Peptides against a protein of PDB entry 4X86. Designs and how they scored, part 31

Target 1, 56 residues: chain A of PDB entry 4X86
Amino acid sequence: EGPQLLLSEAVSRAAKAAGARPLTSPESLSRDLEAPEVQESYRQQLRSDIQKRLQE

## One batch from the design tools (peptide; made by RFdiffusion4, then SolubleMPNN)

Design b2_p16_7_s3 (from b2_p16_7, 10 letters changed)
Fold by OpenDDE base, seed 5:
Structure b2_p16_7_s3 (fold): chain B 56 residues (1-56), chain A 16 residues (1-16)
Amino acid sequence: as target 1 above (56 residues)
Amino acid sequence: SPALQAFIEAFVRAAA
């Protein structure tokens, strides 16, 4: 249970907002960001950050 | 991951 935000989507939004472009292909970046272990680490961090926000 | 590292570099550059 918890939020189900994809790291790849979060990075895409941030990149667009900042006008940042990868030096490699967008497809290669997406592949790296969609790795299960990377996504799980992001989920854990996101959950932790939300918990901290609720406690402050 | 080369693609991720390349993006981080570009992102930091754009934010600086």
Scores: peptide ipSAE 0.192, ipTM 0.734, DockQ to the pose 0.108
Fold by OpenDDE base, seed 1:
Formats: sequence, structure tokens, C-alpha cells
Structure b2_p16_7_s3 (fold): chain B 56 residues (1-56), chain A 16 residues (1-16)
Amino acid sequence: as target 1 above (56 residues)
Amino acid sequence: SPALQAFIEAFVRAAA
């Protein structure tokens, strides 16, 4: 178990909230961010950051 | 990658 949020989804949400649009299509950005190695790094970082917040 | 780490961390804060 653990955080289950795709980096591509997180970036899409954040970009939308900020009104930011990438130079390329959102779909292209999502594809890049869905790379397994990138997603795994994100998962690890997300878990670490959440743990840090809980310890504050 | 420090750059990737920073990027991820920024969006973790924004999205989590």
C-alpha cells in the first residue's frame, strides 16, 4: 500500500489549478510523466514527504 | 536527479 497518485495526474491537476499550459499538449506531458521510473520516484517522494509532514 | 526530486517535491506539496 501507500500513496497511489500518478505524477501525471498530479501535474495535470496542479497545472490546471495554476492556469498553466505546457508548450506541448497536456497529453504529451502526461505521457512523459507516466514513465515507470518517473512514477516510482514520485511514489517514493510522495511517501517520504507525507511521512515528514506527519512527523512535524 | 536533484532536478527531478525538486520538481516532484513541488507538485507533491501542491497536489497532496
Scores: peptide ipSAE 0.126, ipTM 0.654, DockQ to the pose 0.119
Fold by OpenDDE base, seed 3:
Structure b2_p16_7_s3 (fold): chain B 56 residues (1-56), chain A 16 residues (1-16)
Amino acid sequence: as target 1 above (56 residues)
Amino acid sequence: SPALQAFIEAFVRAAA
């Protein structure tokens, strides 16, 4: 239920578009972005932002 | 963590 947008995927697309690269390692960054608590926070923020936009 | 913080910093710098 809800949008199936992963933070890791969103960041990957944005980074590719901007030509940005992680200074540590892609694997370490991916691990951080795929953490359950981080993904849940992103889901909540995304839902909130979408609802806010729809109510404008 | 350091990986995420470093990426955020680099991303902001690249976008500025």
Scores: peptide ipSAE 0.188, ipTM 0.733, DockQ to the pose 0.110
Fold by OpenDDE base, seed 2:
Structure b2_p16_7_s3 (fold): chain B 56 residues (1-56), chain A 16 residues (1-16)
Amino acid sequence: as target 1 above (56 residues)
Amino acid sequence: SPALQAFIEAFVRAAA
């Protein structure tokens, strides 16, 4: 349970909106962003941020 | 890793 936004998807959208391009290949970046430990850290941060906003 | 670090640097540069 909890938020299920993928960091890779969030970064992809943000990069597209900003016109940012990785210095390395997009595939290499996606691989890094999809690593379980990275995704878990993002999930924890997202959950924390949502909780804080709900308490405002 | 290098890919993530490189992206962070590029993103910060582009956003500045």
Scores: peptide ipSAE 0.191, ipTM 0.734, DockQ to the pose 0.109

Design b2_p16_7_s4 (from b2_p16_7, 8 letters changed)
Fold by OpenDDE base, seed 3:
Structure b2_p16_7_s4 (fold): chain B 56 residues (1-56), chain A 16 residues (1-16)
Amino acid sequence: as target 1 above (56 residues)
Amino acid sequence: SSALEEFIQSYVDAAA
């Protein structure tokens, strides 16, 4: 019922596109990025950014 | 946590 893009998925896609390979454990990083408070903050920011773009 | 903080710092340092 809305955009279904996890922050962890967004970071994974960005890293692949850039060819980046962080030294930090991917599993540990994914766990942090999937935390509810982090995901909620990302959702709010994403919605805000989309709204701003639509108003341009 | 530490993993996220280290990831962020890595990109900050690379961009600086």
Scores: peptide ipSAE 0.117, ipTM 0.651, DockQ to the pose 0.100
Fold by OpenDDE base, seed 2:
Structure b2_p16_7_s4 (fold): chain B 56 residues (1-56), chain A 16 residues (1-16)
Amino acid sequence: as target 1 above (56 residues)
Amino acid sequence: SSALEEFIQSYVDAAA
């Protein structure tokens, strides 16, 4: 329930937009980016950023 | 892990 903003998806989009070609395999990178602790940190950061933007 | 660190470094290098 609620919006799901995945860091793995965000990084994938950013990498594509920037034309980045990381040395790391996409599978290994995705595994790291989808780790629960990493995703939770990202969620908290996004929540904070959104709140700051709304208050500007 | 190493994968994440490698990506970060590659991204920084590409953006520089």
Scores: peptide ipSAE 0.133, ipTM 0.671, DockQ to the pose 0.106
Fold by OpenDDE base, seed 1:
Structure b2_p16_7_s4 (fold): chain B 56 residues (1-56), chain A 16 residues (1-16)
Amino acid sequence: as target 1 above (56 residues)
Amino acid sequence: SSALEEFIQSYVDAAA
């Protein structure tokens, strides 16, 4: 329930949109991006960025 | 791990 703000998915989408083909394994990268501390930092940053844009 | 660091470095290099 509620919107899921997954860094792993965001990075995957961005890489695909840019046509990027990283030399590292996508699975290995996803594993790192799914780490709780990384995800929490992303959530906080994303929330902050959205709030700043809404205030502009 | 190194996968994340390698990606970050690649992104920084591409953006520079």
Scores: peptide ipSAE 0.123, ipTM 0.656, DockQ to the pose 0.103
Fold by OpenDDE base, seed 5:
Structure b2_p16_7_s4 (fold): chain B 56 residues (1-56), chain A 16 residues (1-16)
Amino acid sequence: as target 1 above (56 residues)
Amino acid sequence: SSALEEFIQSYVDAAA
């Protein structure tokens, strides 16, 4: 339920928009970005940012 | 890790 806000997807979109072409493999990058602790930190940041916007 | 660091560096360089 609800939108799935994955860091790996967000980074992929941002990289494409910026024209970034990392030398590392996409698989290695995805593995790093999908780590539970990394995703949790991202989720907390997103929630915080959304709350700030709603309170403006 | 190294993969993430390499991406960050490439992203910063591309955006700079």
Scores: peptide ipSAE 0.137, ipTM 0.674, DockQ to the pose 0.106

Design b2_p16_8_s1 (from b2_p16_8, 8 letters changed)
Fold by OpenDDE base, seed 5:
Structure b2_p16_8_s1 (fold): chain B 56 residues (1-56), chain A 16 residues (1-16)
Amino acid sequence: as target 1 above (56 residues)
Amino acid sequence: SAYEQFVQQQLKRYFG
């Protein structure tokens, strides 16, 4: 339930919006962000953040 | 922050 977003995509969009670039290559960063446990943690955090913002 | 802006953008997209 809720939006299904890839962490790698979210980080890419956020970095672009901030004008920030990773110290490593985008490919290396994406590889790290594709780990299933990392993606699941992000999903939980995103869901929580969305709920908090809706309550504000 | 950029992350917060991204979240707000998604809120508008999915719930706005």
Scores: peptide ipSAE 0.026, ipTM 0.471, DockQ to the pose 0.057
Fold by OpenDDE base, seed 2:
Structure b2_p16_8_s1 (fold): chain B 56 residues (1-56), chain A 16 residues (1-16)
Amino acid sequence: as target 1 above (56 residues)
Amino acid sequence: SAYEQFVQQQLKRYFG
């Protein structure tokens, strides 16, 4: 239960929308963001943030 | 999109 959004996908979309580019490459950034520990931390934070947004 | 904007804000908060 909880958000299933991948951080790598979220960053890719957000970066595109903002016109931002990573210093290295999109592929390298995505690989780093797909690390399990990073993804899990993001999932927990996202779940909390979504709940807060729903309360607004 | 509104969703992308939300994600951008979170990314800014956590990684900015």
Scores: peptide ipSAE 0.068, ipTM 0.553, DockQ to the pose 0.169
Fold by OpenDDE base, seed 3:
Structure b2_p16_8_s1 (fold): chain B 56 residues (1-56), chain A 16 residues (1-16)
Amino acid sequence: as target 1 above (56 residues)
Amino acid sequence: SAYEQFVQQQLKRYFG
């Protein structure tokens, strides 16, 4: 259920805001972040976070 | 913040 929101985009934005660069290649990091189990866990978390903020 | 921008972008992309 719901849209497939991008964990890789969230991490990219957070890293940029912090002025941080990945220790591995961007491609390797993206591959790890796009693993199905990781993406699903993030989707559930993000859905909850969005709902909380919309209700505030 | 980066998180706020991310949320806004995602909402705009998926929900118009």
Scores: peptide ipSAE 0.037, ipTM 0.480, DockQ to the pose 0.052; fails the geometry check
Fold by OpenDDE base, seed 4:
Structure b2_p16_8_s1 (fold): chain B 56 residues (1-56), chain A 16 residues (1-16)
Amino acid sequence: as target 1 above (56 residues)
Amino acid sequence: SAYEQFVQQQLKRYFG
């Protein structure tokens, strides 16, 4: 339950929107962002942040 | 979308 957005997808969209370029490569960054522990941490943070935003 | 814009701002906070 909660947000189902993949961190890798979110970062890709944000990077493109900002014109940002990874120091290594997009592929290396995606690999790091797709790690299960990283994705779970992001899911928890995103859920918390959304809840806070809804309360503003 | 509004949600995508929000996510972008949050990502900026965590990774900017």
Scores: peptide ipSAE 0.072, ipTM 0.549, DockQ to the pose 0.155

Design b2_p16_8_s2 (from b2_p16_8, 7 letters changed)
Fold by OpenDDE base, seed 3:
Structure b2_p16_8_s2 (fold): chain B 56 residues (1-56), chain A 16 residues (1-16)
Amino acid sequence: as target 1 above (56 residues)
Amino acid sequence: SSYEEFVEELLRRYFG
């Protein structure tokens, strides 16, 4: 349950919106951000943040 | 949190 947004996708969108380019390859960054433990922590954070906004 | 610190360090490494 909850939002299903990849951290790697979120960072990619943010970087594009800011006009920022990684110092290394985008693939290397995505690989690090796609680690299961990182993704799970992000999912929990995203869910919490959305809930906070809805309760304001 | 440890997670936030990890992500921030990673972003600094890749984007400066």
Scores: peptide ipSAE 0.271, ipTM 0.720, DockQ to the pose 0.238
Fold by OpenDDE base, seed 2:
Structure b2_p16_8_s2 (fold): chain B 56 residues (1-56), chain A 16 residues (1-16)
Amino acid sequence: as target 1 above (56 residues)
Amino acid sequence: SSYEEFVEELLRRYFG
C-alpha cells in the first residue's frame, strides 16, 4: 500500500507543465530519479504529505 | 534533509 507515483514521473509531469527542459536528456534525468533509494525516500515523503493534507 | 538537498542539487544540475 501507499503511494506508488514515481519521482521520475512526477518530475516529468511538472517539467512539462512548467515548460521546463532539462539541460541534459530527459532520459538521463529520469535514470537518476529512478534510483531505488531515491524512489523510497520520495515514497516516504509523499506518504507524509498526503497525511498532512488529510489533516488540513 | 539530505534527501531534499540531493533532489535540489539534482534538479539544479539538470534544469539550471
Scores: peptide ipSAE 0.271, ipTM 0.719, DockQ to the pose 0.240
Fold by OpenDDE base, seed 1:
Structure b2_p16_8_s2 (fold): chain B 56 residues (1-56), chain A 16 residues (1-16)
Amino acid sequence: as target 1 above (56 residues)
Amino acid sequence: SSYEEFVEELLRRYFG
């Protein structure tokens, strides 16, 4: 339940939008961002952010 | 937060 977007996907999209390229391999970055504890924290943050937007 | 610091450092390392 809740947001399904992965942090790794969000960062990839943001990097693309900004025209940024990783200094290391994109795969390494994705792997680090896919750690379960990191993803859970991101999910909670994303949910909070969405709720705030809906209340504007 | 610890989470935010981790992400910021990670992004700094990978994107400069």
Scores: peptide ipSAE 0.273, ipTM 0.722, DockQ to the pose 0.232
Fold by OpenDDE base, seed 5:
Structure b2_p16_8_s2 (fold): chain B 56 residues (1-56), chain A 16 residues (1-16)
Amino acid sequence: as target 1 above (56 residues)
Amino acid sequence: SSYEEFVEELLRRYFG
């Protein structure tokens, strides 16, 4: 339930849109961002942010 | 939050 956008995917898209290049590799960055505790926190934050926007 | 700090540090490390 709730938003299903992966943090790693979000960062990848944002980096591409900004023309940013990882100092190491996008794969290494994605691996770090795919930790389950990180993803869950992101999901909760995303849900909260969306709800706040709906209340504006 | 600790989460935000972690992500910010990670992004700083990878993108400067």
Scores: peptide ipSAE 0.276, ipTM 0.724, DockQ to the pose 0.243

Design b2_p16_8_s3 (from b2_p16_8, 10 letters changed)
Fold by OpenDDE base, seed 3:
Structure b2_p16_8_s3 (fold): chain B 56 residues (1-56), chain A 16 residues (1-16)
Amino acid sequence: as target 1 above (56 residues)
Amino acid sequence: SSYQQYVEELLKRYFG
């Protein structure tokens, strides 16, 4: 239940769309973005944003 | 928030 998109996946897609390349490695970036506390905060933000859009 | 600041700094570190 609820949004299940990973922050790391969202950033990866955005970077690809923008043609951006990590200075170090995409794997290192993904590892940092996949920290449990970071993902939980992202999930909460994503859910909130979706709710706001539905209430427009 | 601390979360937003962390992610922002992380993105700056990796993408400049």
Scores: peptide ipSAE 0.427, ipTM 0.812, DockQ to the pose 0.227
Fold by OpenDDE base, seed 2:
Formats: sequence, structure tokens, C-alpha cells
Structure b2_p16_8_s3 (fold): chain B 56 residues (1-56), chain A 16 residues (1-16)
Amino acid sequence: as target 1 above (56 residues)
Amino acid sequence: SSYQQYVEELLKRYFG
């Protein structure tokens, strides 16, 4: 239950929108962002942010 | 937080 967005996907979309490109490779960046501990922290943050927005 | 610091440094490394 809750948000299912991946941090790697969010960063990829943001980078594309900004016209920014990784110095190494998008695949390497995605791999680092897909680490379980990183994704879990992102999920918790996203859930909190959504709840805050709903209360505005 | 350690999480925020990690992501920040990671983004700096990849995007400058």
C-alpha cells in the first residue's frame, strides 16, 4: 500500500525535463538510486509529502 | 539525514 514510484524513475523524468544528462550513464545512476535502503527512504518521504499536500 | 546526504552527493557526482 502507498506510493509505488521509484526514485530512479522520478530522477530520470526530472533530468529529462531539465535537459540534464549524467556524466557517466543513466543506467549507472539508476542502479545506485534503486538500492533497497534508498528506495525505502524515498517511499516514506513520498508518502509523507502526499499526506502533507492533502492537508493543505 | 544520511539518506538526504547520500542522494545529494550522488546527484552531484553524476550531474555536477
Scores: peptide ipSAE 0.426, ipTM 0.811, DockQ to the pose 0.223
Fold by OpenDDE base, seed 1:
Formats: structure tokens, sequence, C-alpha cells
Structure b2_p16_8_s3 (fold): chain B 56 residues (1-56), chain A 16 residues (1-16)
């Protein structure tokens, strides 16, 4: 339940917008960002942020 | 948090 956006996807979008390129491998970075515990923490944070925004 | 520190370190390593 809640947002389904992956942290890896969010980082990729942000990097593209900023014109930043990974120094090693974008695939490696994506893999590291897709760890279950990392993604779960991101999901919780994202949901919280959205809820806060809606309450403004 | 451990989560925030982990992500920050990863980003620093990959993007400088």
Amino acid sequence: as target 1 above (56 residues)
Amino acid sequence: SSYQQYVEELLKRYFG
C-alpha cells in the first residue's frame, strides 16, 4: 500500500535533471538502492512526505 | 538515521 516509486528511479530522475552521471556504473548504483530495507524506508518516507504536503 | 546515512554515502561514492 502507498507509493510504488522506487528510490532507484527517483535518484535516476534527479540525476538526469541535474545533469549528473555516475562515476562507476548506473546499474551498480541502482542495484544498491534497490535493497529491500532501503526501498521500504524510502516508501515510508515518501508516503509521509505526501501526507504532509496534502495537509498543507 | 541508518537509512539516510547509507543513501548519502552511496550517492557520494557514485556521484562524488
Scores: peptide ipSAE 0.424, ipTM 0.812, DockQ to the pose 0.223
Fold by OpenDDE base, seed 4:
Structure b2_p16_8_s3 (fold): chain B 56 residues (1-56), chain A 16 residues (1-16)
Amino acid sequence: as target 1 above (56 residues)
Amino acid sequence: SSYQQYVEELLKRYFG
């Protein structure tokens, strides 16, 4: 339960908006960002952030 | 956190 957003997607969107280009490839970056332990930590952070915003 | 540090280092590696 909770938000099901990918860190890789968030980073991709941010990079695109900033006009930043990966030195290697966006695919390689996404692979590293999609590691299960990394994604789980991001999910927890995102959930916490949403909860904090709702309480403001 | 270890998570934040990992992501930070990863971003530095890929974007300089």
Scores: peptide ipSAE 0.417, ipTM 0.809, DockQ to the pose 0.231

Design b2_p16_8_s4 (from b2_p16_8, 8 letters changed)
Fold by OpenDDE base, seed 4:
Structure b2_p16_8_s4 (fold): chain B 56 residues (1-56), chain A 16 residues (1-16)
Amino acid sequence: as target 1 above (56 residues)
Amino acid sequence: SSYEQFVQQQLQRYYG
């Protein structure tokens, strides 16, 4: 339950906006950013931040 | 926001 936005997608969008290119291969980048524990950490932070804003 | 900072952290880590 809750937001299920992808960290990899968010980072990709940020990189495109900054005109930045990855320092590593796309495969390595995807592996790291799509790791379950990393994605879950991002999801929890996103959910927490949304909740905080709703309470403001 | 924490999630925004986390995104920026990953951007700094993996992008030049």
Scores: peptide ipSAE 0.628, ipTM 0.901, DockQ to the pose 0.792
Fold by OpenDDE base, seed 3:
Structure b2_p16_8_s4 (fold): chain B 56 residues (1-56), chain A 16 residues (1-16)
Amino acid sequence: as target 1 above (56 residues)
Amino acid sequence: SSYEQFVQQQLQRYYG
């Protein structure tokens, strides 16, 4: 429940905006950024930040 | 935002 934006998608968008290319293979990058514990941490941060913004 | 800082951290980590 709540926002379900992908960390991998967010990093990809940021990289494209900066014109940057990854230092590692696409497989290694995806494996790290799509790891369940990493994605969950990102989701919690995103949810918390949205709640903070709504309460300002 | 914390999530934006986290994204930038990963960007530096994997893209330099």
Scores: peptide ipSAE 0.627, ipTM 0.901, DockQ to the pose 0.774
Fold by OpenDDE base, seed 2:
Order: sequence, then C-alpha cells, then structure tokens
Structure b2_p16_8_s4 (fold): chain B 56 residues (1-56), chain A 16 residues (1-16)
Amino acid sequence: as target 1 above (56 residues)
Amino acid sequence: SSYEQFVQQQLQRYYG
C-alpha cells in the first residue's frame, strides 16, 4: 500500500534537472540508493508527506 | 517536505 517511487529514480531526475553528474560509479551509486533500508525510509517519508499535504 | 530534503541530501552526497 502507498506510493512506490524509487529514491534512485528521484535522485536521478533531480541530478538531470540540475545538470549534475555523479561523483561515483553508477554501480556504487545504485548500490547505495537502492539499498532496501534506504528505499523503505524514503517511501515512508513520501507517504507521510503526502498525508500531511492532504491534511493542509 | 521530508522526502524532498532526503533527495537533495543524497544529491549533494553523491553529486556534490
């Protein structure tokens, strides 16, 4: 249940919008940003923020 | 938003 947006995708989009390039290899970047605990933390934050916005 | 801040934090960390 809830949103299933990827942190790695969000960061990638933000980087492209800013014209930024990663300081590390794509493999290292993906490993860190796609770590299950990190992704779950992001999902929870996103879900919470959506709920907050709906309550405004 | 917390999720936006988190995205920016990772962007800063890995993209400078």
Scores: peptide ipSAE 0.630, ipTM 0.902, DockQ to the pose 0.800
Fold by OpenDDE base, seed 5:
Structure b2_p16_8_s4 (fold): chain B 56 residues (1-56), chain A 16 residues (1-16)
Amino acid sequence: as target 1 above (56 residues)
Amino acid sequence: SSYEQFVQQQLQRYYG
């Protein structure tokens, strides 16, 4: 339940928009951004922010 | 938004 947008995907999209290139290997980047605890933190923030926006 | 700031934080950490 709730938003399921991947942090890794969001960061990739943002990087592309900014014209930025990764400083580390794709494997290391994916490992860090796809870590369950990091993804869950992102999901919670996203959900909370959506709710806040709806309450404005 | 906090999630937007978090994404930007990851950009700062992993991208140049």
Scores: peptide ipSAE 0.629, ipTM 0.901, DockQ to the pose 0.786

## One batch from the design tools (peptide; made by RFdiffusion4, then SolubleMPNN)

Design b2_p17_1_s1 (from b2_p17_1, 10 letters changed)
Fold by OpenDDE base, seed 4:
Structure b2_p17_1_s1 (fold): chain B 56 residues (1-56), chain A 17 residues (1-17)
Amino acid sequence: as target 1 above (56 residues)
Amino acid sequence: SARLAAALAALAARFEY
């Protein structure tokens, strides 16, 4: 349950907004960001952030 | 999490602006 936005997608959007480009291949970067442990940590953070916004 | 924060900080070094 909870938000299912991938960290890789979030980073892609942020990079585009900042005018940033990966120095390595986008594919290799995505692979690193899709690591299950990293994605789970991101999911938890995203859930926490949403809860904070709802309390404001 | 601290782990996520560290991963994101390290990630910045892989980008050019």
Scores: peptide ipSAE 0.280, ipTM 0.752, DockQ to the pose 0.847
Fold by OpenDDE base, seed 2:
Structure b2_p17_1_s1 (fold): chain B 56 residues (1-56), chain A 17 residues (1-17)
Amino acid sequence: as target 1 above (56 residues)
Amino acid sequence: SARLAAALAALAARFEY
């Protein structure tokens, strides 16, 4: 259990906010960002960041 | 992690503004 935010979703939202567009298809980019090892690393980082913020 | 850093580095080169 813990925060379950998709890196692909986070990047999509950030790109939209910044007016950025992928040079490749959005689908290809999403597949890269949804790779299990990448998503797991992001989950771990997110958990760590949240814990740090709660301790401040 | 090194894997996340590599993914983010690769990501940076895949966008235009």
Scores: peptide ipSAE 0.283, ipTM 0.754, DockQ to the pose 0.795
Fold by OpenDDE base, seed 5:
Structure b2_p17_1_s1 (fold): chain B 56 residues (1-56), chain A 17 residues (1-17)
Amino acid sequence: as target 1 above (56 residues)
Amino acid sequence: SARLAAALAALAARFEY
């Protein structure tokens, strides 16, 4: 339950929009962004942020 | 979270504009 947005996807979209490119291979970057602990922290933060916005 | 912030900070150093 909760938001199913991936940090890796969010960062990819943001980087594309900003014209930013990884200094390493995109594959290695994706691997780092897909780390379970990082994704879980992002999910929790996203949930918290959404809840805050809904309460404004 | 502090962990997420640290991860994103480290990640930012891997990009160029």
Scores: peptide ipSAE 0.282, ipTM 0.751, DockQ to the pose 0.823
Fold by OpenDDE base, seed 3:
Order: sequence, then structure tokens, then C-alpha cells
Structure b2_p17_1_s1 (fold): chain B 56 residues (1-56), chain A 17 residues (1-17)
Amino acid sequence: as target 1 above (56 residues)
Amino acid sequence: SARLAAALAALAARFEY
């Protein structure tokens, strides 16, 4: 339940929008961003952000 | 989240624009 957007996917989208490219391989970057603790923190942040937007 | 902030801060140094 809740937002299921991966941080790695969000970063990929943002990088493309900014014309930025990773200095290392995309796979290495994804592996770092897919760490469970990082993804959980991101999920919590997304949930909080959505809640704030719904209260506006 | 301090962990998330640290992870995101590290990303900037890993990209070229």
C-alpha cells in the first residue's frame, strides 16, 4: 500500500530532465539507490509529501 | 530523513551536466 515509485526510477527521470549523466555505470548507481533502507526512507518521504499536498 | 538526504547529496557528485 502507498507510493511504489523507486528512488532509482525517480533519479533516472530527474537526470534525464536535467540532461545529467552518471559518471559511473547506471547499474552501479541503481544498485546504490535500491538499498532497502534508502528506498524505505524515500517511500516515507513520498507518503509525507502526498499527505501535505492533500491538505493544501 | 538523514539517510535519504545523505544519499541524495552524494548523487550530485556522481553526475555530469
Scores: peptide ipSAE 0.282, ipTM 0.756, DockQ to the pose 0.823

Design b2_p17_1_s2 (from b2_p17_1, 12 letters changed)
Fold by OpenDDE base, seed 5:
Structure b2_p17_1_s2 (fold): chain B 56 residues (1-56), chain A 17 residues (1-17)
Amino acid sequence: as target 1 above (56 residues)
Amino acid sequence: SARLEAALAALGALFEY
């Protein structure tokens, strides 16, 4: 339940849209951003941010 | 949360335009 957007996917989309390239590789960066604790923290933060914005 | 913040902070140094 809740947002299913992956941090790795969000960053990849943003980077592509901005024309930014990772200094290492897209694959290595995605791997780092797919760490479970990172994704869970992102999910919680995203949920919180959405709730706050809906209340504004 | 601390891990997320560290990861996000690192992103600024990992991209070039």
Scores: peptide ipSAE 0.228, ipTM 0.711, DockQ to the pose 0.681
Fold by OpenDDE base, seed 4:
Structure b2_p17_1_s2 (fold): chain B 56 residues (1-56), chain A 17 residues (1-17)
Amino acid sequence: as target 1 above (56 residues)
Amino acid sequence: SARLEAALAALGALFEY
């Protein structure tokens, strides 16, 4: 449950918006960002951020 | 987590503009 946005997708969108390109490859970067512990930490942070925004 | 913090800190070194 909760937000389903992947960290890898979030980074890809941010990079595109900033005109940034990975030095290696998008695929290599995505693989590193798909580590379960990293994704779970991101999900928790995203949930917290949304809750804060709703309370403002 | 420490892993997330480390990953985010490293992102700046992985991109060119």
Scores: peptide ipSAE 0.229, ipTM 0.708, DockQ to the pose 0.724
Fold by OpenDDE base, seed 3:
Structure b2_p17_1_s2 (fold): chain B 56 residues (1-56), chain A 17 residues (1-17)
Amino acid sequence: as target 1 above (56 residues)
Amino acid sequence: SARLEAALAALGALFEY
């Protein structure tokens, strides 16, 4: 239930849109951003943001 | 969300344009 966009995916998309490249590798960055606590915090924030948008 | 915010704040130093 709810959004399932991974933080690592979101960062990758944003970086591509900005023309930015990670100094190490996309894979290394993804691993660092896939820690369970980080992903869970992101999921909660994303859900909150969507809820706020729907209330506008 | 302190862990998330810390991770996001660090991203600026990990990218080149």
Scores: peptide ipSAE 0.229, ipTM 0.710, DockQ to the pose 0.756
Fold by OpenDDE base, seed 2:
Structure b2_p17_1_s2 (fold): chain B 56 residues (1-56), chain A 17 residues (1-17)
Amino acid sequence: as target 1 above (56 residues)
Amino acid sequence: SARLEAALAALGALFEY
């Protein structure tokens, strides 16, 4: 339940749209961004931001 | 969280155009 967007996916899409390439590798970047605590923090922040936007 | 903030801060130095 609630919004679900992987941080790794969000960053990948943004990077593609901006024509940006990671200095390391896409795989290494994804591995870091897919860490459970990072993804959970992102999910919480995303939920909070959406709630704020709906209240505006 | 502090970890998310650190990750986001790191992103600024991980990309080239």
Scores: peptide ipSAE 0.225, ipTM 0.710, DockQ to the pose 0.714

